# Ledger of designs, part 57: peptides against a protein of PDB entry 4DOW

Target 1, 157 residues: chain A of PDB entry 4DOW
Amino acid sequence: TFSWVGRPLPNRKQFQQMYREICMKINDGSEIHIKVGQFVLIQGEDNKKPYVAKLIELFQNGAEVPPKKCARVQWFVRFLEIPVSKRHLLGRSPPAQEIFWYDCSDWDNKINVETIIGPVQVVALAPEEVIPVDQKSEETLFVKLSWNKKDFAPLPP

## One batch from the design tools (peptide; made by RFdiffusion4, then SolubleMPNN)

Design b2_p17_3_s1 (from b2_p17_3, 6 letters changed)
Fold by OpenDDE base, seed 4:
Structure b2_p17_3_s1 (fold): chain B 157 residues (1-157), chain A 17 residues (1-17)
Amino acid sequence: as target 1 above (157 residues)
Amino acid sequence: SLEEKIKEEFEKINKEA
C-alpha cells in the first residue's frame, strides 16, 4: 500500500498533484518513507532483472480514472542491459554492482509507484576511484559513467 | 520483510556478474 506524506506541492500542472514523499506499507505492517531524490529498485519482468532508478518527481495523475500514484525517474542501466556488441567500449570488466546513468530519452520515465520494490543505496564515484567489492558493499550500487546507447561518458553533474 | 526482499534482489544482481 502506498500513501502520500504531507501536503501537495504548489504547481500549475493540470491534473497533477506533486509530493515530496510517499509511504510504503509492507505486508508485515512496517512502513518506510521514500523521498524525491532517492534511488529505488523497480520490479523487472517475471520477477527477474530488477531496474534501478532515481526518483525525480512524485505525483498523483488525475488524468487517469481512478487517479494513479506515479513517479518520474532517471533511469540507470546495468552492464548486462547494454548490447553485447558495445560492451567492449567500456574497456574493462565492471563489477556486478556498477550501474550507468542512462542518458537517453527513448525510455518512458513515468512509472507507477506500485512497481517500486524499495529504496537502495547508490554511490557516485569519480572515474579514478575504485569500486569496493566486499561484504559491506553487497547491497550498494556504484555509478561512474553515463551510457547514451553509443558510448560511455563522464557522469553528468 | 522488505529488507529480505531487497537482499534477494541484490543476490540476483550479484549472481549475474
Scores: peptide ipSAE 0.575, ipTM 0.924, DockQ to the pose 0.036
Fold by OpenDDE base, seed 5:
Structure b2_p17_3_s1 (fold): chain B 157 residues (1-157), chain A 17 residues (1-17)
Amino acid sequence: as target 1 above (157 residues)
Amino acid sequence: SLEEKIKEEFEKINKEA
C-alpha cells in the first residue's frame, strides 16, 4: 500500500499532483518513506531481474481513472542487461554491484509506484576508484560510467 | 521484512553475475 506524504508541490503540469515523498506500507504493518532523489529497486518480470532507478518525480496522474500513483525515474542498467556483443567495450569484468547510468531516452521513464520493491544505496565513484566488494558493500550498488547503447562514458564530475 | 526482501534481490543480482 502506498500513500502520499505531505502536501502537493506547486507545479504547472495539468492532471498531475506532485509530491516529494511517499509512504510504503509493508505487510507486517511497518512503513517506509521514499523520497525524490533516492534510488530504488523496481520489480522485474515475474520477480526476476530487478531494475535499478533513481526517483526524479513522484506524482499522481489525474488523467487516469482512477488516478494512479506514479514516479518518473532515471534508469540504471546492470552489466548483464547490456547486449552480449557490446559488453567487451567495458574492457573489464565488473563486479555484480556495478551499475551504469542509462543515457538513452528510448525507455519509458514512468512507473507505477507499486512496482517499487524498496530503497537501495547507490554510490558514485570515479573511474579510478576501486569498487569495494566485502560484507559491508553486499547491498550497495556503485556507478562509474554511463551507457548509451553504443559505448560507455565517464560520468560528469 | 523489507530488509529481507532487499537482501533476496541482491542475492539474485549477485547470483546472476
Scores: peptide ipSAE 0.578, ipTM 0.925, DockQ to the pose 0.037
Fold by OpenDDE base, seed 2:
Structure b2_p17_3_s1 (fold): chain B 157 residues (1-157), chain A 17 residues (1-17)
Amino acid sequence: as target 1 above (157 residues)
Amino acid sequence: SLEEKIKEEFEKINKEA
């Protein structure tokens, strides 16, 4: 169950009410708050799940009946989401915790908040920095590069 | 719990690589 936290932000967009924060209440009754700017795991439809995304907007889509709680996201991709034929372009074997900034506009960046599994930690690193792979980083993801479906590139600013 | 769910997801991630 998802519910908005706080009052809607000033917005000029018709049929959209924007928020800074949303409350996730899970089956056991516990609840957490997720804010714009945080990273989340998104439930996928296939065995490639989960997906990783950064929340850039939280909004209620009033154009739908009934209104839907939605988010706009910046997508990240895991290495295994990249086509096998192109993985060699990285030039190295990344750890499982590495993700890549998806630098394309072909993906729908609007999601239903119900697909959010939960918040995760994502750390941006410089190319020369080593990704720590230990018990402390078991639930931490790291990003160094972007992926634009053709090649890898330095992270966008 | 949510923590457990996230942990399970990361277990899947870690096994894939």
Scores: peptide ipSAE 0.576, ipTM 0.924, DockQ to the pose 0.036
Fold by OpenDDE base, seed 1:
Structure b2_p17_3_s1 (fold): chain B 157 residues (1-157), chain A 17 residues (1-17)
Amino acid sequence: as target 1 above (157 residues)
Amino acid sequence: SLEEKIKEEFEKINKEA
């Protein structure tokens, strides 16, 4: 289950209440807090591998009946999500821990918070920096480039 | 636990290599 933490933030969006933080209650009774700006894994469909996203907004959508707890996200893509015909544009074989900033607006960036699996660590690197693939980085993701469905580019500021 | 669940997800990711 999910519950809001703290007071609603001021906003101009009709039917929406914005928040900075949400509490995720786990089955074993434990709980974890997730904040705007953190990175999360999002549940995949049909037991597929998870998606990666950065939380941009946390809000309750009052236009829905009943109201739904939602998030607006910045998507990241894994290499295998890129069409086979375009993968050669990277010019290298990336490690599994590499993700790419999705620089397109065609994907719906609104999610239900119930699809959040949990928080993850994402580290931004310069293009010349080597991605460390070792035991310490097994649960760390790295981003160096963006993908806009046409080509790869340096990571946005 | 959540930690174990996240670990399982990363095992899926890491097997892509």
Scores: peptide ipSAE 0.575, ipTM 0.925, DockQ to the pose 0.035

Design b2_p17_3_s2 (from b2_p17_3, 7 letters changed)
Fold by OpenDDE base, seed 1:
Structure b2_p17_3_s2 (fold): chain B 157 residues (1-157), chain A 17 residues (1-17)
Amino acid sequence: as target 1 above (157 residues)
Amino acid sequence: SQDEKIKEEIKKINEEA
């Protein structure tokens, strides 16, 4: 179960109410609060690993009947989601904890909040910084570069 | 718990290496 936290934000878009925070009520009765700007895991398709995204907007879409609780996200891609023919462009074999900022608009960035698994920690690193691969960083994902379906580039500012 | 579920999903990602 998902419920909005706080009052709606000012918005000019018709049929949309924007929020800063949403509450996920879990089966055991516990609650998780997720805010705009946080990183989340998104449910993958059947037998697929989860997607990683940054929450850009949380909104209720009143144009749908019934209204849907939605989010707009900035997608990240894992290395294995990049086409095999393009992977050589990275010039290295990245650790599994490395993700890439998806710099394209061809992928739908609107999701249902019900697809959110939960929050995750994503840390931006400079290209020269080493990704720590130890027990302390086991639950952390790291991003250094963007991917635009053609090449890798430094992270957007 | 939900925390355990998140950890399991991250583990799936980490297993790619």
Scores: peptide ipSAE 0.522, ipTM 0.917, DockQ to the pose 0.036
Fold by OpenDDE base, seed 5:
Order: C-alpha cells, then sequence, then structure tokens
Structure b2_p17_3_s2 (fold): chain B 157 residues (1-157), chain A 17 residues (1-17)
C-alpha cells in the first residue's frame, strides 16, 4: 500500500495534489519512504527487466475515479533498450550497470506509484570516469550520457 | 524483504551483460 507523507504542496494544477514524499508499506509491515528526486526501479512489463527512473513529482490525480497516486518521472534507458541499429553510436560496450538519461518526450512520464518496486542508487559520472564493477557496486547504477533516440550526448547538468 | 526484491531486480539488469 501507498500513503502520502506530509501536507500537500502548493500547486496550481486542477484536480492534483502534490507531495514531496510517499510511504510504501511492505508485506512484512516495514515501510519505505520515497521522495521526489530519488531514483526508483519501475516494474517491467510481463516480468521483464525493470525500468529506471528519477522521481520528479508525486501527486494524486483527482481527475481519475477513484483518485490515483501517481508520479512524474525522468526516464533512464538501459543499453539493451536502445535499438540494435543505433547501439554502435556509443562506440563501446557498456557494463550492464550503465544507464542513460532519456532525453525525449515521446515516453509517457506519468506512472502509477504501484509500479514502483523500490529505491535504487544511481550515480552520475563524468564520461572519463571508470564505472566500478565490483561486489560493492553491484547494487548501484551509473549514468554518464544521455540518449535522445538519435545520438548519445553528455549528461545534462 | 523489499531489499532482497530490489537486489533481485538489479541482478536481472546485471545479467544482461
Amino acid sequence: as target 1 above (157 residues)
Amino acid sequence: SQDEKIKEEIKKINEEA
């Protein structure tokens, strides 16, 4: 289950209440708090590999009946999600832990919070920095570049 | 646990390489 944490933020959007934080209650009774600005794993379709996203907004969508708890996200894309015909543009074979800032608006960036698996650590690196692939970094994803369906580019600031 | 679930999902990503 998901519940809002704190008071709604001031906003001008009709039928929407915005929040900074949401609480995920897990089956064992434990709670995980997720905040705007954090990175999360999103459930893949048909038990496929998860998506990676940064939470931009948390809001209740009052336009739906019943109201839905939603998030607006910045998508990241994994290398294998990039079309085969364009992967060569990277010029290297990235480690599995590398993800790319998705710099396109063609993907719906609104999700139901129920699709959130949980928080994940994403570390931004300069292109020249080496991605550590060791036991300590197994749970960390790394981003160096953006992908805009045309080419790779330096990571947005 | 939720932590284990997250680890499992990340493992799925890592196994793609």
Scores: peptide ipSAE 0.524, ipTM 0.917, DockQ to the pose 0.036
Fold by OpenDDE base, seed 3:
Structure b2_p17_3_s2 (fold): chain B 157 residues (1-157), chain A 17 residues (1-17)
Amino acid sequence: as target 1 above (157 residues)
Amino acid sequence: SQDEKIKEEIKKINEEA
């Protein structure tokens, strides 16, 4: 179960109420609060590995009937989500914990909050920094580069 | 717990290595 936390934020978009925070009520009664700006895991299709995204907006979409609790996200891409024919452009074999900022607008960046699994830690690194692949970083994902469907590039500022 | 679920999902990602 998902519920809004706090009062709606100022918004100029018709049929939308924007929020800063949402609460996930878990079956055991515990609660997880997720805020705009945090990173989340999104449910994969057919038990596939999850997607990774940064929350940009949280909003109730009043244009839908009934209204839906939604999020607008910045997508990240896992290396294995990149077409096989283009993976060589990276010039290296990345660790599984490396993800890439998806710098393209062809993906729908609106999701239903019900697809959110939960928050995850994503750390931005400079290209020369080593991605720590050890027990300490087991629950952390790392991003160095962006991917725009054509090539890899330095991470956007 | 939800934390455990998140850990399990991250583990799935890590298993790609």
Scores: peptide ipSAE 0.524, ipTM 0.917, DockQ to the pose 0.036
Fold by OpenDDE base, seed 2:
Structure b2_p17_3_s2 (fold): chain B 157 residues (1-157), chain A 17 residues (1-17)
Amino acid sequence: as target 1 above (157 residues)
Amino acid sequence: SQDEKIKEEIKKINEEA
């Protein structure tokens, strides 16, 4: 169950109520609060591996009937999501924990909040920084580069 | 728990490579 936390943010968008935070209520009664700016795992289709995204906006879409709780996200892509024919462009074999800022607009960046699995830690690193591979960092994902379906590039500001 | 689910999903990512 998802519920909004706090009052709607002032906005002028028709049919949209913006929020800073959403509460995900878990079966055991516990609650997880997720905020704009945090990173989350998104459920993959057909039992596929999860997607990684940064929450950009949280909003209720009043244009739908019934209204839906939605999010606008910045997508990240895992290395194995990149076409095999393009992977060589990285010039290295990345660790599994490395993800890439998806610098394309072809993916729908609107999601239903129900697809959110939960928050994850994503850390931006400089290209020269080494990704920790110990068990303490196993729950952390790292991003160094962007991917625009053509090539890898430095992270956008 | 949800934390466990998250860990499992991350594990899937980690084991994929």
Scores: peptide ipSAE 0.523, ipTM 0.917, DockQ to the pose 0.037; fails the geometry check

Design b2_p17_3_s3 (from b2_p17_3, 9 letters changed)
Fold by OpenDDE base, seed 4:
Structure b2_p17_3_s3 (fold): chain B 157 residues (1-157), chain A 17 residues (1-17)
Amino acid sequence: as target 1 above (157 residues)
Amino acid sequence: SLDEELKKKYEEINKKA
């Protein structure tokens, strides 16, 4: 289950109550708190790896009946999600831990919080920085570049 | 794999309370 943490943030959006933090409760009774600005894994499609996203807004959508707990996200894309014909544009073979900032507006950036699997660590690196590939970093994803369906580019500011 | 390990760590979506 998911529940809001704290009081709603002041906003002028009709039918939307915004929050800073949400609590995810899992079957063993433990609780995981996730805040705006953190990265999460989102439920993938059948036979697909989970999606990676950064939470930019947490809100209750009162326009739906009943109201739904939602999030707006910034999507990331895995290398293998990029069309085969475009992968050569990277000019290198990325490690499995590398993801890319999805710099397009064609993907719906609204999700139901129920699709959140859990938090994940994402670290932004400069192009010259080496992505560590060791046992200690196996659970960390790294981002250096953006992908806009045409080419790779430096990360947005 | 990384994804499978993380999924196990936080439990799968269908096991959320």
Scores: peptide ipSAE 0.097, ipTM 0.718, DockQ to the pose 0.055; fails the geometry check
Fold by OpenDDE base, seed 3:
Structure b2_p17_3_s3 (fold): chain B 157 residues (1-157), chain A 17 residues (1-17)
Amino acid sequence: as target 1 above (157 residues)
Amino acid sequence: SLDEELKKKYEEINKKA
């Protein structure tokens, strides 16, 4: 179950109430709070790894009937989500922990919050920094580059 | 593996209500 935390933010969008934080309630009654700016795992296709996204906006979409709790996200892509024919452009075999900033607008960046699995840690690294593959980083994803469907590039500012 | 660790970590989250 998802519920809004706090009061709506100032906003001029006609059918939207915007929020800073949402609460996930688990069956045992425990709660996980997720805020704008955090990274989350999004439910993937059947038997596929979850998608990775950064929350940009949390809002209730009153234009829908019934109203939906939604989020706008910045997508990240896993290496295996990149077309096979383009993977060679990276010039290296990335570790499983590496993801890429998706620098395209062709993907719908609005999601239903119900697709959120939970929070995940994403750390940005400079190109020269080594991605640590140790026990402490087993749950952390790392991003060095963006992917714009044409090539890999340095991360956006 | 990373995937197994994530699955383990979020096992309870997947039981969300």
Scores: peptide ipSAE 0.090, ipTM 0.699, DockQ to the pose 0.048; fails the geometry check
Fold by OpenDDE base, seed 5:
Structure b2_p17_3_s3 (fold): chain B 157 residues (1-157), chain A 17 residues (1-17)
Amino acid sequence: as target 1 above (157 residues)
Amino acid sequence: SLDEELKKKYEEINKKA
């Protein structure tokens, strides 16, 4: 169950009410609050690892009946989501914790909030920085590069 | 804590293929 937190933010979009925060109620009754700017896991296909995304916008789409709770996201891509024929372009074997900024517009960046599994920690690193692989950091994802379906590129400093 | 529970849940979910 998802519910808006706080009052709608001022905006000029005719059919959209903007919000800063949403509350996700899980089965045990506990509540998780997720805000714009945070990173989340998005439900994938059955038995597949969830997608990783950054929340850019939270909004209610009033043009739909009933109104839908939606989000606009910046997608990330896991290494194993990259086509096999292109993986060699990285020039190294990345750790499982590494993800890549998806620098393409071909993916729909609007989602239903119901597809959100939960929050996740994503840390940006410089290319020369080592990704820590220990028990304490196993739940943290790291991003160094972008992927535009053609090649990898460094993130801006 | 809630944070620890979320971490465990994340780890479990990400073990899926």
Scores: peptide ipSAE 0.029, ipTM 0.575, DockQ to the pose 0.033
Fold by OpenDDE base, seed 2:
Structure b2_p17_3_s3 (fold): chain B 157 residues (1-157), chain A 17 residues (1-17)
Amino acid sequence: as target 1 above (157 residues)
Amino acid sequence: SLDEELKKKYEEINKKA
């Protein structure tokens, strides 16, 4: 179950109430709060790895009946999500922890919050920085580059 | 794998009420 935390933010958009934080309540009654700006795992298709995204907006979509709790996200892409024929463009074999900023607008960046699995740590690194592989970082994802479906590039600002 | 570890970690979270 998902519920909004706090009062709606000032907003001029009709049919859209914006929030800073959402509460995820799991079956045992425990609660996890997720805020705009945090990174999350999004449920993938069956037998597929979760997607990675950064929450940029949390909002209730009043245009739907009943209203839906939604989020706008910045997508990231895993290396294995990139077409096999283009993976060589990276010029290296990335560690499993590396993800890429998806620099395209062809993906719908609106999601239902119910697809959120939970928070995940994502750390931006400079290209020359080494991705740490230790017990501290085993659950941390790292991003150095963007992917625009044609090539890899430096991260956007 | 990293993904499997994450799945295990958030298994309960995925069972959302």
Scores: peptide ipSAE 0.036, ipTM 0.648, DockQ to the pose 0.054; fails the geometry check

Design b2_p17_3_s4 (from b2_p17_3, 7 letters changed)
Fold by OpenDDE base, seed 5:
Structure b2_p17_3_s4 (fold): chain B 157 residues (1-157), chain A 17 residues (1-17)
Amino acid sequence: as target 1 above (157 residues)
Amino acid sequence: SLFEKLKEEYKKINEEA
């Protein structure tokens, strides 16, 4: 179950009410609050790892009947989501914790909040920084580069 | 830069938690 936290923000879109925070209630009755700017795991296809995204906007889409709780996201890409034929362009075998900033607009960046599995920690690193593999970092994902479907590149300015 | 922005956002999120 998902519910809005706080009052809607002022915006120009007549059919959209924007929010800063949403509450996710899980099976045991506990609550997880997720805010704009945080990173989340989103349900993937069957037998596939969840997608990773940064929340850009939280909004209720009043143009739909019934209204839907939605989010706009910035996608990240896992290495295994990159076509096999292009993985060699990275020039190295990345650790499992590395993800890439998806620098394309071809993916729909609107999701239903019900597809959110939960929050996840994402840390940006410089290319020369080593991705830690200690116990405290096992649940953390790291981003160094962007992927634009053609090549890897440093994160945009 | 985007890199710096992401680092700053991470710090903010961690501090608010």
Scores: peptide ipSAE 0.108, ipTM 0.665, DockQ to the pose 0.028
Fold by OpenDDE base, seed 3:
Structure b2_p17_3_s4 (fold): chain B 157 residues (1-157), chain A 17 residues (1-17)
Amino acid sequence: as target 1 above (157 residues)
Amino acid sequence: SLFEKLKEEYKKINEEA
């Protein structure tokens, strides 16, 4: 179950109410609050690892019937989501914790909040920084580069 | 830069936790 937290933010978009925070109620009754700017795991195809995204906007879409709680996101991609024929362009075998900023507009960046599994930690690293693989960072994802469907590049400015 | 923004956001999140 998802519910808005706080008052709607001022915006100029017709039929849309913008929010800064949403509350997820988990099966055990506990609540998790997720804010704009945080990173989340999004349900993917069955038997696939969840997608990773940064929340850009949280909004209720009143243009839909019935109204739906939605989010706009910035996608990240896992290495295994990159086409096999292009993976060699990285020039190295990345650790499982590495993800890439998806620098392309071909993916729909609007999601239903119901697809959110939960929050996740994403840490940006400089190229010279080593991705830790210790127990403390087991659930943390790391980003060094962007992927634009053609090549890997430094993170966008 | 995006890198710096992400680093700052991470710090904020951790401080609020």
Scores: peptide ipSAE 0.101, ipTM 0.662, DockQ to the pose 0.027
Fold by OpenDDE base, seed 2:
Structure b2_p17_3_s4 (fold): chain B 157 residues (1-157), chain A 17 residues (1-17)
Amino acid sequence: as target 1 above (157 residues)
Amino acid sequence: SLFEKLKEEYKKINEEA
């Protein structure tokens, strides 16, 4: 269950009410607040790991009946989500915690908030920085590069 | 850069938590 936190933000979009924060109620009754700018795990297909995304907008889509709680996201991609034929382009074997900024416009960046599993920690690192693999960072994901379906590249400006 | 932005956002989020 998801509910908006706070008042809608001023915007000029006809059928959209924008918000800064949303409350996610978990099965045990506890609540997690997620804000724009945070990173989240998005439900993937059956037997697949969740997608990783950064929340860029939270909005209620009033064009739908009933109105739907939605989000716009910036996608990340896991190494194993990259086609096998292209993985060699990285030139190294990435740790499991590494993800890549998805630098393409072909993916729909609108999601239903119901697909959000929960928040996740994502840290940007310079190429020369080492990804820590200690217990403290076990749940943390790291991004160094972007992927544009053709090649790996530095992060967009 | 995106790198700097992400790094800054991470710090901000952690500080707010």
Scores: peptide ipSAE 0.055, ipTM 0.636, DockQ to the pose 0.028
Fold by OpenDDE base, seed 4:
Structure b2_p17_3_s4 (fold): chain B 157 residues (1-157), chain A 17 residues (1-17)
Amino acid sequence: as target 1 above (157 residues)
Amino acid sequence: SLFEKLKEEYKKINEEA
């Protein structure tokens, strides 16, 4: 169950009410608060690992009946989500914790909040920095590069 | 830059936790 936290932000969009925070109630009754700017795991398909995204906006879509709670996101891509024929362009075997900033506009960046599994920690690193492999960092994902479906590149400015 | 923004977001999240 998802519910808005706080009052809607002032905006001039006709059918959209924007928020800064949403509350996710999990099975045991506990609550997790997720804010704009945080990173989340989104439910994948079949046996695939969850998608990773950064929350850009939280809004209620009043154009739908009934109104739906939605989010606008910036996508990340895992190495295994990249086509096999393109993976060699990285020039190395990345650790499982590495993800890539998706620098394309072909994916819809609007999601239903009900697809959110929970928050996740994402850390940006310089290309020369080593990704830690200790147990304390296993829950953390790391991003060094962007992927634009053609090649890997430094993170966008 | 995006790099700096992501670092700041990480710090913010950890400080609020």
Scores: peptide ipSAE 0.058, ipTM 0.637, DockQ to the pose 0.028

Design b2_p17_4_s1 (from b2_p17_4, 9 letters changed)
Fold by OpenDDE base, seed 2:
Structure b2_p17_4_s1 (fold): chain B 157 residues (1-157), chain A 17 residues (1-17)
Amino acid sequence: as target 1 above (157 residues)
Amino acid sequence: SAPLFSLENKRKQEELA
């Protein structure tokens, strides 16, 4: 169950109410608050690992009947989501915790909030920085590069 | 919950490929 937190933000978009925060109630009854700017895991297809995204905006889409709670996101891509034929372009074997900024507009960046599994920690690192893989950070994802379907590129500082 | 990549996303990706 998802519910908005706080009052709608001022906006002029018809059929949309913008929000800063949403509350996700999970099975055990506990609540997780997710804000714009945070990173989330989004349900994958079948047995695939969850997708990773950064929340750009949270909004209720009143153009739909019934209204839908939605989000716009910046996508990240896991190494294994990159086509096999292109993986060699990285020039190294990345750790499992590495993800890449998806620098393409071909993916729909609008999602239903119900596809959100939960928050996840994403840390940006310089290319030369070592990804920590200790137990304390095993669930933390790290991003160094972008992927634009053609090649990898360094992220701007 | 709907899958992340709908037919629309697949088609868009194919068109841009």
Scores: peptide ipSAE 0.013, ipTM 0.563, DockQ to the pose 0.165
Fold by OpenDDE base, seed 1:
Structure b2_p17_4_s1 (fold): chain B 157 residues (1-157), chain A 17 residues (1-17)
Amino acid sequence: as target 1 above (157 residues)
Amino acid sequence: SAPLFSLENKRKQEELA
């Protein structure tokens, strides 16, 4: 179950009410609050790992009947989501914790909030920085590069 | 920044992995 936290933000979009924060109720009855700017795991396909995304906007879409709680996201991509024929372009075997900024507009960046599994920690690193492999940072994901369907590049500013 | 992955969320991820 998802519910808005706080009052809607002023905006000029005709059928959208924007919010800064959403509350997710989980199985044990506890609540997790997620804000714009944070990173989340999104429900993947069957037998696939969850997608990773940064929340850019949280909004209720009143153009739909009934209204839907939605988010706009910046997608990240896992190495195994890169086509096999192009993985060699990275020039290395990345650790499992590495993800890549998806630098394309061909993916729909609107999601239904019910596809959110929960929050995840994502840390941006410089190319020369080493990704920790220890148990302490096992649940943290790291991003150094972008992927634009053709090549890898330094992170966008 | 983003919060740490909760145990509940970790279980969900593991079920999908």
Scores: peptide ipSAE 0.019, ipTM 0.564, DockQ to the pose 0.032
Fold by OpenDDE base, seed 5:
Structure b2_p17_4_s1 (fold): chain B 157 residues (1-157), chain A 17 residues (1-17)
Amino acid sequence: as target 1 above (157 residues)
Amino acid sequence: SAPLFSLENKRKQEELA
C-alpha cells in the first residue's frame, strides 16, 4: 500500500498533483518513506533482477479514473540488461554492483509507484575510483558511466 | 491489484512512438 506524505506541492501541471514523499507500507505493518531524489528498485520480470531508478517526481495522475499514484524516474541499466553484442564496448568485466546511467529518451520514464519494491543506495564514482566489493557493501550500487545504446561515456563531473 | 513489471514502463514509450 502506498500513500502520499504531506500536501501537494504547488504546480501548474493540469491533472497532476506533485508530492515530495510517499509512504510504502510493508507486510509486517512497517512503513518506508521514499522521497524525490532517492534511488529505488523497481520490480522486474520473474527471476530477473529489479530495475534501478532515481525518483525525479512523485505525482498523482488525475487524468485517470481512479487517479494513479505515479513517479517520473531516471533509469539506470545493469550490465546484463545491455545487449550482449555491445557489452564488449565497456572494455572490462564490471562488478555486479556497477550500474549505468541510461542516457536515452526512448524509455518511458513514468511508472506506477506500486512497482517500487524498495529503496537502494547508489553512489557515483569517478572512473578511476575502485568499486568496493566487500560483504558489507554488497547492497550498494555504483555508477561511473552512462549508456546511450551506442556507447559508454563518463558521467559529467 | 498486482503491480506491473517495470519492463512495461520501459517499452511504453517505444510502443507509442
Scores: peptide ipSAE 0.021, ipTM 0.562, DockQ to the pose 0.149; fails the geometry check
Fold by OpenDDE base, seed 4:
Structure b2_p17_4_s1 (fold): chain B 157 residues (1-157), chain A 17 residues (1-17)
Amino acid sequence: as target 1 above (157 residues)
Amino acid sequence: SAPLFSLENKRKQEELA
């Protein structure tokens, strides 16, 4: 179950109410608050790892009947989601914790909040920084590069 | 109803192109 936290933010979109925060109620009754700017895991298909995204906007879409709770996101891509024929372009074997900023517009960046599994920690690193692989950092994902379906590139400053 | 997976969200724009 998802519910808005706080009052709608000012905006000029006639069929959208924007919010800063949403509350996700877990099966055990506990609640997790997720805010714009945080990173989340999105439901994947069976036997597939969840997708990773950064929340850009939270909004209620009044153009749908009934209104839907939605999010606009920046997508990330896992190494295994990149075509096998292009993985060599990275020039190294990435650790399982590395993800890549998806720098393409061909993916729909609007999601239903019901697809959100929960929050996740994502840390941006400089190319020369080492990704920790110890037990303490196992739950943290790291991003160094973008992927634009053609090649890898450094993240913009 | 069946859950909506992110794959459907990701490919939506590609299908429209």
Scores: peptide ipSAE 0.021, ipTM 0.557, DockQ to the pose 0.145; fails the geometry check

